# Designs tried in a protein design run: peptides against a protein of PDB entry 6B4E. Part 137

Target 1, 295 residues: chain A of PDB entry 6B4E
Amino acid sequence: TNFDKISKMFWHYKDKIAQIKQDIVLPIKKADVNVRNLLSRHKRKINPKFGQLTNSNQQLFKIQNELTQLINDTKGDSLAYHWILNFIAKAVVHQAETEVRVKPESALPLGKLTLYLLVQFPELQELFMARLVKKCPFVIGFTCEIDTEKGRQNMGWKRNNENKWEDNTSYDERMGGILSLFAIITRLQLPQEFITTTSHPFPIALSWHILARICNTPLNLITNTHFVILGSWWDAAAVQFLQAYGNQASKLLILIGEELTSRMAEKKYVGAARLRILLEAWQNNNMESFPEMSP

## One batch from the design tools (peptide; made by RFdiffusion4, then SolubleMPNN)

Design b2_p23_1_s1 (from b2_p23_1, 14 letters changed)
Fold by OpenDDE base, seed 5:
Structure b2_p23_1_s1 (fold): chain B 295 residues (1-295), chain A 23 residues (1-23)
Amino acid sequence: as target 1 above (295 residues)
Amino acid sequence: SAMQAELEERQKQLDEILEEYKK
């Protein structure tokens, strides 16, 4: 694992966030009143859509179409278009932090919607990835020390208005939610209408990178959160990962489920214990995946 | 092929991890 490359990628996206604020978010505040009003109306219409997702494909298609129309309405103004995409990127990640966090299987419809939008609107890809990396660096396998304020900030830890860090459980669950969404996206097939014309923007290879990079992370940097997000990933994508890479996938699953957990056994991480349970279930031919969505 | 190259790269990564874990 080339950690220098990963670090460069991490900081690239951190810089991208700053650039987005400077070049997209702030300029809109000074834009024509008609543009601002349009975006305000669109924001209000878009916001509830993510919460309206269910396990129904019909509902998904409805929301896809509605969002497509709303986004297309902004294409006449490049700044407005990028602003609405950035808003969507933020909203999707927020949904992962809140809903997927408490209901992991909700990652499936959210992931399908997100993947559709990423393909339909390619400019969303960099905006979305930047937001993901900012909130959950684990999506690119980045890890740094969290003994410093800067380290915690880099790893996506939040402080409240009283400057108090969020509790470990809250952080773990948020990271798990975001990682679940990303994992789902990586293992989903492109919608039928795009399969022959477009490459997958975030393919299953990115899941490989997450697992491999975590395995190569210095042990002194491995925390309970690493195991929590690995467990979240497992629930979301392990079945499809095995289908994609076969024996190599099996080896990597054993590395994270058995070897990494064993090396960290003295820490008695709850997340590690859960991951071992998932490994054992797999070994007993009881690996589970999220249920497929209804028609 | 590109597929073969990717397969080999993944194998190298696996081997690297395994070697590290032997230490």
Scores: peptide ipSAE 0.586, ipTM 0.944, DockQ to the pose 0.767; fails the geometry check
Fold by OpenDDE base, seed 2:
Structure b2_p23_1_s1 (fold): chain B 295 residues (1-295), chain A 23 residues (1-23)
Amino acid sequence: as target 1 above (295 residues)
Amino acid sequence: SAMQAELEERQKQLDEILEEYKK
C-alpha cells in the first residue's frame, strides 16, 4: 500500500470541495433571479425524494424518473446543472448519516438510486466522491492521527456550537452509515440499460482497496471506528465480495476478521468483537446479506 | 491480460499484508 498516493488522493478531494464552493456554490448566489428561483423549487422537490425510498423497486424507478426530469430541467445552464448535482451529492451523504446509520439495509435502495444517478449524470461522480471523502475518509482507506484538531477534522469529526467534539458513538455510527452506502454502491451491478455501454464508476475493486489499506494501516492509528466501518462494510458487501474475488476475498476477510482483531485485542474494541462474530458466522456458513428489494 | 494483471496485483497486496503480520 502506497500511503503517499492515498494522501494525495485525500487532499485532491479536499481541494475539490474548496473548488466546488468557489466555482459552483458561491457564483450561483450572484446568478439571475430566474435561475435561483428554479434551483430553489427543484431543491424543494428533490430533497424529500430520498426519504421516500422503500424496499420496492417500483418506488425506486418512480423516484429515478422524477429526479432525472428535475435534473434535466437544469441542463440549459451549466452552473445550475452542477449546482443541483452538488446538492444531490450532499443530500445522499446526509441520508446515509441519518437514515442508513439507524437502518443499514436502507443503504440498498439508496445505493441503487445513487448508482443510477452517477451513471446517468457522470458529472455527479467527482462531486459525490469529494463529499464522501470529506465526510468519511475511510471510503478511500485514508487514516490519520486524531490527537490534533486538524487530524480530527480531516477524519470527519464534527464539533457542535460549543466547540465540543461529537461523542465517539455518534462518530462511529455516522462513519458506519456512510461506509455502508459506499460499500453497497461498489457491489451493485449497473442497471440493465447501462451494463453493456458503461463501466461501473465505483466498482468492487474500491472495496478491496478499503480493506487492504486498513490492514496496512499502522496499528497505532487503528481505532474502534475502523472495526465499526469494517463491520458495516461486511454486512453490506461481504457476500458479493466473496463472489467477485473468491479465494483472494476469503484471505482478506480472514485478515481483517481474525488477524487484525487479534492484533488489537488488548484494546477491547466493541467494533472488533462484532467483526469477530461476523467472521464466525461466515465460518459456520451463516453469512447474511441485506434482503433483496421487492418488485 | 488485464484480468491477470489485476489478480497478480491483488496477490501482491495480500502477500505484503501477510508478511507484515508474520512479524
Scores: peptide ipSAE 0.585, ipTM 0.944, DockQ to the pose 0.818
Fold by OpenDDE base, seed 3:
Structure b2_p23_1_s1 (fold): chain B 295 residues (1-295), chain A 23 residues (1-23)
Amino acid sequence: as target 1 above (295 residues)
Amino acid sequence: SAMQAELEERQKQLDEILEEYKK
């Protein structure tokens, strides 16, 4: 694992976030009043859509169509178009931090919706990835120390109004929610209408990179969060990962589930314990996936 | 082939991890 390359990628997306603020978010505040009003209305219409997702494909398709129309309404103005996509990127990640956090299986409909939008609107891809990396660097296998303020900030830790860091449980759960969403996206097939014309923007190979990079991470940087997000990933994508890479997948699952957990046993991480339970379930031929969505 | 190259790369990565864990 080339950690220098990963770091460069991390900072690339951090720079992208800054660029988005300068080139999209700030300029729109000075845009024509009609444009601002349009975007305000669209924002109000778009935001509830993510909460309207259920385990129903029919409902998913309805929401996909509604969002598509709303986004298309902005294409006449490039700045407005990019602004609305950035808003969507933020909203999706926020949904992962809130809903998926408490209901991991909700990652499936959210992931399907997100993947559809990523393919339908390619400009969303960089906006979304930048937001993901900012909020959850684990999505690219980036890890740094969290003993410093800057380190915690880089790893997506939040402070409250009293400048107090969020509690470990809150951080772990948020990271797990975001990673669940990303994992789902990586293991989903493209919608039928795109399979022959478009490559998958975030394929299952990205899941491989996450796991491999975490395995190569210096042990002194491994925290409970690493195991939590690996567990979240496992629930979301392990079955499909095994289908994709077979024996190689199996070896990597053993590496994270057995070897990495064993090396960190002295820490008695709760996340590690859960991951071992998942490993044991797999060994007992009881690996589970999220339930499929209804028609 | 691209597929073979990817397979070999993944194997290399696995081997590297395993070697490190043996230390």
Scores: peptide ipSAE 0.584, ipTM 0.943, DockQ to the pose 0.810
Fold by OpenDDE base, seed 1:
Structure b2_p23_1_s1 (fold): chain B 295 residues (1-295), chain A 23 residues (1-23)
Amino acid sequence: as target 1 above (295 residues)
Amino acid sequence: SAMQAELEERQKQLDEILEEYKK
């Protein structure tokens, strides 16, 4: 694992966030009042859509079409178009932090919707990845120390208005929610309408990188959160991962489930214990996946 | 082939991890 490369990717996206603020978010505040009003209305219409997702494909398709129309309405103004996509990127990640956090299986419809939008609107891809990396660096396998304020900030820790850090459980759950969404996206097939014309923007190979990079992370940087997000990933994508890479996938799952957990046994991480349970379930031919969506 | 190259790269990564864990 080339950690220098990973670090460069991390800071690339951190810079992208700053660029988005400077070039998209701030300029729109000075835009024509009609444009601002349009975006305000669209924002209000878009926000509820993510919460309207269910385990129904029919409902998914409805929401896809509605969002597509709303986004297309902004294409006449490039700045407005990019602003609405950035808003969507933020909203999707926020949904992962809140809903997926408490209901991991909700990542499936959210992931399907997100993947559709990523393909339909390619400009969303960079905006979405930047937001993901900022909020959850684990999506690219980045890890740094959290003994400093800057380190915690880099790893996506939040502070409240009183400058108090969020508790460990809250952080772990948020990271798990975001990683679940990303894992789902990586293992989903492209929608039928795109499968012959477009390559997958975030393929299953990115899941491979997450696992491999965590396995190579210096042990002194490994925390309970690492095991929590690995468990979240496992629930979201392990079955499909095995289907994709076969024997190599098996080896990597054993590495994270058995070897990494064993090396960190002295820490007695709760997340590691859960991952061990998932490994054992797999070894007993009881690996589960999220239920498929209904028609 | 590209597929074979990717397979070999993944194998290399696995081997590297395994080597480290043997220490």
Scores: peptide ipSAE 0.585, ipTM 0.944, DockQ to the pose 0.773

Design b2_p23_1_s2 (from b2_p23_1, 10 letters changed)
Fold by OpenDDE base, seed 5:
Structure b2_p23_1_s2 (fold): chain B 295 residues (1-295), chain A 23 residues (1-23)
Amino acid sequence: as target 1 above (295 residues)
Amino acid sequence: SKEEEELKKRKEELEEIEKKYKE
C-alpha cells in the first residue's frame, strides 16, 4: 500500500472541493436572476426525491426519470448544470449521513439511484467523489491522526456552533452511513441500458482498496470508527465481494475480521466486537445481504 | 492479460498485509 499516493488523492479532492466553491457555487450567486430562479425551483423539487425512495424498483425508476428530466432542464447553461449536479452530490451524501445512518438497508435504493445518475451524467462523478472524500475519507482508505484539530477535520469530524466536537457515536454512525452507500455502489451492476456502453464508474475494486488499505494502516491510527465502517461495508457488500474475488476476497475478510480485530483486542472496541460477530456468522455459512428490492 | 495482472497485484497486496500480522 502506497500511503503517499493515498494522501495525494485525499488532498486532490480537498482541492476539488475548494475549486467547486470557487468555480460553481460562488459564481451562481452572481448569475442571471432567471438562472437563479430556475435552480431554486429545481432544488426544491430535487431535494425531497431522495427521501421518497423505498424498497420498490418501480418507485426507483419513477424517481430516476423525474431527476433526469430536472437535470436535463439545466443543460442549456453549463454553470447551472454543474451547480445542480453538485447539489445532488451533496444531497446524496446528506441522505447517507441521516437515513442510511439509521437504516442501513436504505443504502440499496439510494445506491441504485446514485449509480444511475453517475452514469447518466458523468460530470457528477468527480463532484460526488470529492464530497465523499471530504465527508468520509475512509472511502479511499485514507486515515490520519485525530489527536489534533486539523486531523479531526481531515477525517470528517464536525463541530457545533459552540466549537464542540460531535460525540463519538454520532461520528461513527455518520461514517457508517456514508460508507454503506459507497459500498453498495461498488457492488451494484450497471443498469441494463448502460452495461454494454460504459464502464462502472466506481467498481468493486474500490471496495478492495478500502479493506486492504485499512488492514495495512498503522495500528496506532486504528480507531473504533474503522471497525464500525468495516462492519457497515460488510453488511452492504461482503456477499458480492466474495463472489467477485473468491479466495482473495476470503483472505482479506479474514484479515479484517480476525487479524485486525485480534491485534486491537486490548482496546475493546464495540465496532470490533460486531465485526467478529459478522465473521462468525460467515464462518457458520450465515452471511446475509440486504434484501432485494421489490418490482 | 489485464485480469491476470490485477490478480497478481491483489496477491502481492495480500502478502504484504499478511506479513504485517505475522509480526
Scores: peptide ipSAE 0.690, ipTM 0.963, DockQ to the pose 0.886
Fold by OpenDDE base, seed 1:
Structure b2_p23_1_s2 (fold): chain B 295 residues (1-295), chain A 23 residues (1-23)
Amino acid sequence: as target 1 above (295 residues)
Amino acid sequence: SKEEEELKKRKEELEEIEKKYKE
């Protein structure tokens, strides 16, 4: 594992966030009033769509079509188009932080919607990835120390207006929610209409990188959060991961489920205990996946 | 093939990680 390369990737996306602010978010505030009004209306229409997702494919397709129309309405103005995509990227991640964290299975319809949008609007890919890395560096297997304020900030910790850090449970759950969404996206097949014409923007190989990089991370940097997000990933994608990589997948799952947890046993991390339970369930041929969506 | 190369890379990564946990 080349950790320098991972670090460079992390900072690339951090820089991208800054660039988005300077080149998209701030300029739109000075745009024509008609454009600003259009975007405000679209924002209000788009935002509730993510909460309207259910376990129904029919409902998913409806929302996909509605969002497609709303986004297409902005294509006449490049700045407006990129602004609305950035808004969507933020909204999707926010949905993962709030809804998926408490209902992990909701990652499936959200992931399907997101994957559709990523393929339909390729410019969304960099915007979305940048937001993911900022909020949850675990999506690229990045880890740094959290003994400093800067370190915590880099790892996505939030502070309130009183400069108080969020509690550990809140952080763990948010990271788990975001990682669940990303894991789902990596293991989903492209919609039928895109399979023959487009490559998957975030394929299952990215799940491999997450697991391998975490497993190879210096042990002094491993925290309870690492095990929490691995557990979230496991629920979201372990079945499909095994299908994709077979024996190699099995080896890596054993490494994180058995070896990593054993090495960190003295810490008595709750997340690690859960991961051990998931490993044992798998060993007993009881690995579960999220239920498929209804027609 | 591309697939074979990817398989080889994953094999090497696994070996590296396994070495870490044998220590």
Scores: peptide ipSAE 0.688, ipTM 0.963, DockQ to the pose 0.884
Fold by OpenDDE base, seed 2:
Structure b2_p23_1_s2 (fold): chain B 295 residues (1-295), chain A 23 residues (1-23)
Amino acid sequence: as target 1 above (295 residues)
Amino acid sequence: SKEEEELKKRKEELEEIEKKYKE
């Protein structure tokens, strides 16, 4: 594992966030009043759509169409178009932090919607990945020390208005929610209308990188959060991961489930205990996946 | 082929990781 390369990728997306603010978010504040009004209206219409998702494919398709129309309305102005996509990227990640956090299976409809939008609007891809990496560096297998304030900030820790760090449980759950969404996206098939014309923007190989990079991470940097997000990933994508890579997938799952947990046993991490349970379930041919969506 | 190359890369990555945990 080339950790220098991973670090460079991490900072690339951090820079992208700064660039987005400078080139998209701030300039729109000085844009024509009609453009600002349009975006305000669209924002109000778009935001509730993510909460309207259910386990129904019919409802998903409805929302896809509605969002597509709303986004297309902005294409006449490049700045407006990029602004609305950035808004969507932020909204999707926020949904993962709130709803998926407490209901992991909700990642499936959200992931399907997101994947559709990523393919339909390719400019969303960099905006979305930048937001993901900022909020949850685990999505690219990046880890740094959290003994410093800067380290915690880099790993996505939040402070409240009183400058107090969020609780460990809150952080773990947020990271798990975001990672669940990303894991789902990596294992989903492209929509039927795109499968022959477009390559998957975030393929299952990215799940491989997450697991492999974490396994190779120096053990002194491994925390409970690593095991929590691995568990979240497992629930979201382990079945499809095995289908994709076969024996190689099996080896990697054993490495994270058995070897990594064993090396960290003295820490008695709750997340590690759960991952061990997931491994045992798999060994007993009882690996479960999220329920499929209804028509 | 591209697929064979990717398979090889994953093999090498696995070997590296396995070596770590055999120590």
Scores: peptide ipSAE 0.689, ipTM 0.963, DockQ to the pose 0.898
Fold by OpenDDE base, seed 4:
Structure b2_p23_1_s2 (fold): chain B 295 residues (1-295), chain A 23 residues (1-23)
Amino acid sequence: as target 1 above (295 residues)
Amino acid sequence: SKEEEELKKRKEELEEIEKKYKE
């Protein structure tokens, strides 16, 4: 694992966030009133859509079509188009931080919707990835020390209005929610209409990178959060991961489930305990996946 | 092939990780 490259990637997306603010968010505030009004209306229509997802594919397709239309309405103005995509990127991640956090299986419909949008609107890919990395660096296997304020910020820790760090549980759950969404996206098949024309923008290989990079992370940097997000990933994608990589997948799952947890046993991390339970379930041929969506 | 190359890459990555945990 080349951690220098990972760091470079991390900072690339951090820079992208700054660029988005400078080139998209701020300029739109000075845009024509008609453009601003359009975006305000669209924002109000788009935002509720993510919460309207259910386990129904029919509902998913309906929302996909509605969002597609709303986004297409902005294509006449490049700045407006990018602004609405950035808004969507933020909204999706926010949904992961809130809904997926408490109901992990909701990552499936959200992931399907997101993947569709990522393919339908390629410009969303960089915007979305930048937001993901900012909020949850684990998505690219990045880890740094959290002994400093800057380190915590880099790892996505939030402060409240009183400048107090969020509690560990809240952080862990948010990271788990975001990682669940990303994991789902990596293991989903492209929609039928794109299979022959487009490559998967965030393929299952990215799940491989997450696991491998965490396994190679210096042990002194491993926290309970690492195990929490690995557990979230496991619930979301372990079955499909095994299907994709076979014996190699098995080896990597054993490395995270057995070896990594064993090395960190003295810490008695709750997340590690859960991961061991998941490993044992797999060993007993009882690995579970999220339920499939209904027609 | 591309697939073979990826397989090899993953193999090498696994070997590296496994070495870490043998220590």
Scores: peptide ipSAE 0.690, ipTM 0.963, DockQ to the pose 0.889

Design b2_p23_1_s3 (from b2_p23_1, 9 letters changed)
Fold by OpenDDE base, seed 2:
Structure b2_p23_1_s3 (fold): chain B 295 residues (1-295), chain A 23 residues (1-23)
Amino acid sequence: as target 1 above (295 residues)
Amino acid sequence: SAEEEELEKKEKELEEIEEEYKK
């Protein structure tokens, strides 16, 4: 694992966030009033759609179509189009931080919707990844120290209005929610209509990178959060990961589930304990995945 | 093939990780 490369990637996306603000978000505030009004209306229509997802594919397709139409309505103005995509990127990640956080299985419909949008609107891909990395650097296997304020900020820790850090549980759950979404996206197949026309924008290989990079992370940087997000990943993608990479997947799952947890046993991380349970379930041929969506 | 090369890369990466964990 080349950690220098990962760091460069991390900072690339941090810079991208700044660029988005300067080139998309701020300029739109000075745009024509008609454009601003259009975007305001669309924002209000788009925002609730993510919360309307259920375990129904029928509902998913309905929402996909509605969002597609709303986004297409903005294509006449490049700035407006990019603004609405950036809004969607933020909204999806926010949904992961809130809904998926408390109901991990909701990552499946959200992931399907997101993957559809990522393929349908390729410009969303960089916007979405930048937001993901900003909020949850674990999605690219980036880790830094959290002993400093800057380190915590880089790892996506939030402060409240009183400048107090969020509690560990809140942070862990948010990271888990975001990672669950990303994991789902990586293990989903492209919709049938896109299989022959495009490659998967965030393929299962990215899940491989997450696991491998965490395994290679210096142990002094490994925290409970690492195990929490690995557990979230496991629930979201382990079955499909094994299907994709077979024996190599098995080896890597053993490394994270057995070896990494063993190396960190003295820390008695709750997340590590859960990961051990997941490993044991797998060893007993009881690996579970999220239920498939209904028609 | 591209797939074979990717598998080889993954195997190499696994070996490297495993070696580090033996230390």
Scores: peptide ipSAE 0.377, ipTM 0.882, DockQ to the pose 0.808
Fold by OpenDDE base, seed 1:
Structure b2_p23_1_s3 (fold): chain B 295 residues (1-295), chain A 23 residues (1-23)
Amino acid sequence: as target 1 above (295 residues)
Amino acid sequence: SAEEEELEKKEKELEEIEEEYKK
C-alpha cells in the first residue's frame, strides 16, 4: 500500500469539492432567473425520489426513468446539467447518512439507482466520488489522526452550531451508512443495457483496496470506526467479494476479521467485537447477504 | 494473462500484509 498515493488521491477530491463550489454551485446563483427556477423545480421533484425507493425492482425502474427524464431536461445548459448532477451526488450521500445508517439493507436499492445514474450520466462519477471521499475518506482507504481539529475534519467529523463535535456513535453510524452504499455499488453488476458496452465505474477491486489499505494502516491510527465500517462493508459485500476473488478474498477477510482485531484487542473496540462475530458466522458457514429485491 | 497477473499482484500484497502481522 502506497499511502502517499492515497493521500494525493484524498486531496485531489478535496480540491475537486472546492472546484465544484467555485465552478458549479456559486455560478448558478448568478444565472438567469429561468434557469434558477428550472433547477429549483427539478430539485423539488428529484429530492423525494430517493425516499421512494423500496425493495421492488419495478419501483426502482420507475424512479430511474423519472430521474433520467428530469436530468435530461437540464442538458440544454451545461452549467445546469452539472449543478443537478452535483445535487444528486449530495442527495445520495445524504440518504446514506440518514437512512442506510439505520437500515443497512436500504443500501441495495439506493446503490442500484446510483450505479444506473453513474453509468447513464458519466459526469456524475467525479462529483459523486468527491462527495464520498469528503464525507467518508474510508471509501478510498484514507486515514489520518483525529487528535487535531483539522484531522477530524479531514476524516469527515461534523460540528454542530456550537462547534461541538458529533458524538462517536453518530460518526460511526454515518460512516457505516456511507461505506455500506459504496460497498454495494462495488459489488453490483451493471444494468443489462450497459453490461456489454460499458465498464463498471466503481468495480469490486475498490472493495479490495479498502480492506487492504486498512490492514496496512498504522495501528496507532486504527479506531473503532475502522471496525464499524469494515462490519458495514462485510454485511454489504462479503459474499460477493468471496465470489469475485475466491481464496484471495478469504485470506483478506481473515486478515481483517482475525489478525487486525487481535492486534487491537487491548482497545476493546465494540466494532471489533462485532467484526469477530461476523468472522465466526462465516467460519460456521453462516455468512449472509442482503435480501434480493423483488420484481 | 492479464487476469493471472492481477491475481499474482493480489497474492503478493496479501503476503506482504501477512508478514507484517507476524512481526
Scores: peptide ipSAE 0.352, ipTM 0.875, DockQ to the pose 0.863
Fold by OpenDDE base, seed 3:
Structure b2_p23_1_s3 (fold): chain B 295 residues (1-295), chain A 23 residues (1-23)
Amino acid sequence: as target 1 above (295 residues)
Amino acid sequence: SAEEEELEKKEKELEEIEEEYKK
């Protein structure tokens, strides 16, 4: 694992966030009133759609079509189009931080919707990835120290109204929610209409990178959060990961589930304990996956 | 094949990780 490359990737996306602010968000505030009104209306229509997802594919398709229409309505103005995509990127990540956090299985319909949008609107890909990395650097296997304010900020920690860092549980759960979404996206197949024409924008190989990079992370930087997000990833993608990479997947799962947890045993991380339980379940041929969506 | 090459690369990466954990 080349950590210098990972760091470069991290800062690339941080720079992209700054660019988005300068080139998309700020300019739209000075745009024509008609454009601003259009975007305001669309924002209000788009935002509730993510919460309307259920375990129904029929409902998913309905929402996909509605969002597609709303996004297409903005294509006549490049700035408006990019603004609405950036809004969607933020909204999806926010949904992961809130709903997926408390209901991990909701990552499946959200992931399907997101993957569809990523393929349907390729310009969303960079916007979405930048937002993901900003909020949850674990999606690219980036880790830094959190003993400094800047380090915590880089790792996506938030401050509350009292200017205190969020509690560990809140942070862990948010990171888990975001990573669950990303993991789901990486293990989903492209919609049938895109399989022959488009490559998967965030393929299962990115899950490999997450696991491998965490395994190679200096142990002094490993926290409970690492194990929590690995557990979230496991629930979301372990079955499909094993299907994709076979024996190599097995080896890597053993590395995170057994070896990494063993190395950190003295810390008595709750996340590590859960990961061991997941490993044991797998060893007993009881690896669970999220339920498939209904028609 | 490209797929085989990728699998070989992953195997090497796994070996490297395993070696670090043997220390």
Scores: peptide ipSAE 0.332, ipTM 0.870, DockQ to the pose 0.836
Fold by OpenDDE base, seed 4:
Structure b2_p23_1_s3 (fold): chain B 295 residues (1-295), chain A 23 residues (1-23)
Amino acid sequence: as target 1 above (295 residues)
Amino acid sequence: SAEEEELEKKEKELEEIEEEYKK
């Protein structure tokens, strides 16, 4: 694992967030009133769509079509188009922080929708990844110290209105939710209409990187959150990961489930305990995946 | 093949990680 490269990637996306603010968000405030009104209307129509997802593919396709139309309506103005995509990127991540956090299996329909949009609108990819990295650096296997304010900020910790850090449970759950979504995206197949024309924008190899990079992370930087997000990843993608990489996947799962947890046993992390349970379930041929969506 | 090379790369990475955990 080249941590210098990971760091560079992390800061690349941090810079991208700043760029988005300067080049997309702020300029639109000065745009023509008609454009602003259009975007306001579209925002209101788009935002509830993510909450309308169910375990139904039929419903998914409906929402995909509706969002596609709404996004296409903005293509006549490049700034408006990028603004709406950035809005969607933020909304998807927010949905992961709220809904997926409490209902991990909801990551599946959300992930399918997101993957579709990422392929349909390639400009969304960088916007989405930047938002993911900002909110949950674990998606690229980035870890830094959290004993400083800057470190906590870099790792996506939030402060409340009283300038107090969020509690550990809240942080863990948010990170788990976001990571679940990303994990799902990495293990999903492209929609049939894109398989022959487009490469997967966030393939299963990115899950490999997450696990490998965490395994290589200095132990003094490993926290309960690492195990929580690994557990979230496991629920979301372990089955498909094993299918993709076979024996190599098995080795890596053993590394995180047994070796990493053992090395950190002194800490008695709750997340680590859960991960061990997941490992044991797998060893007993009882690895579970999220239920497939209905037609 | 590119796929084989990728698998070899992953194997090497795993070996490196495993070696670290043996210490």
Scores: peptide ipSAE 0.334, ipTM 0.870, DockQ to the pose 0.890

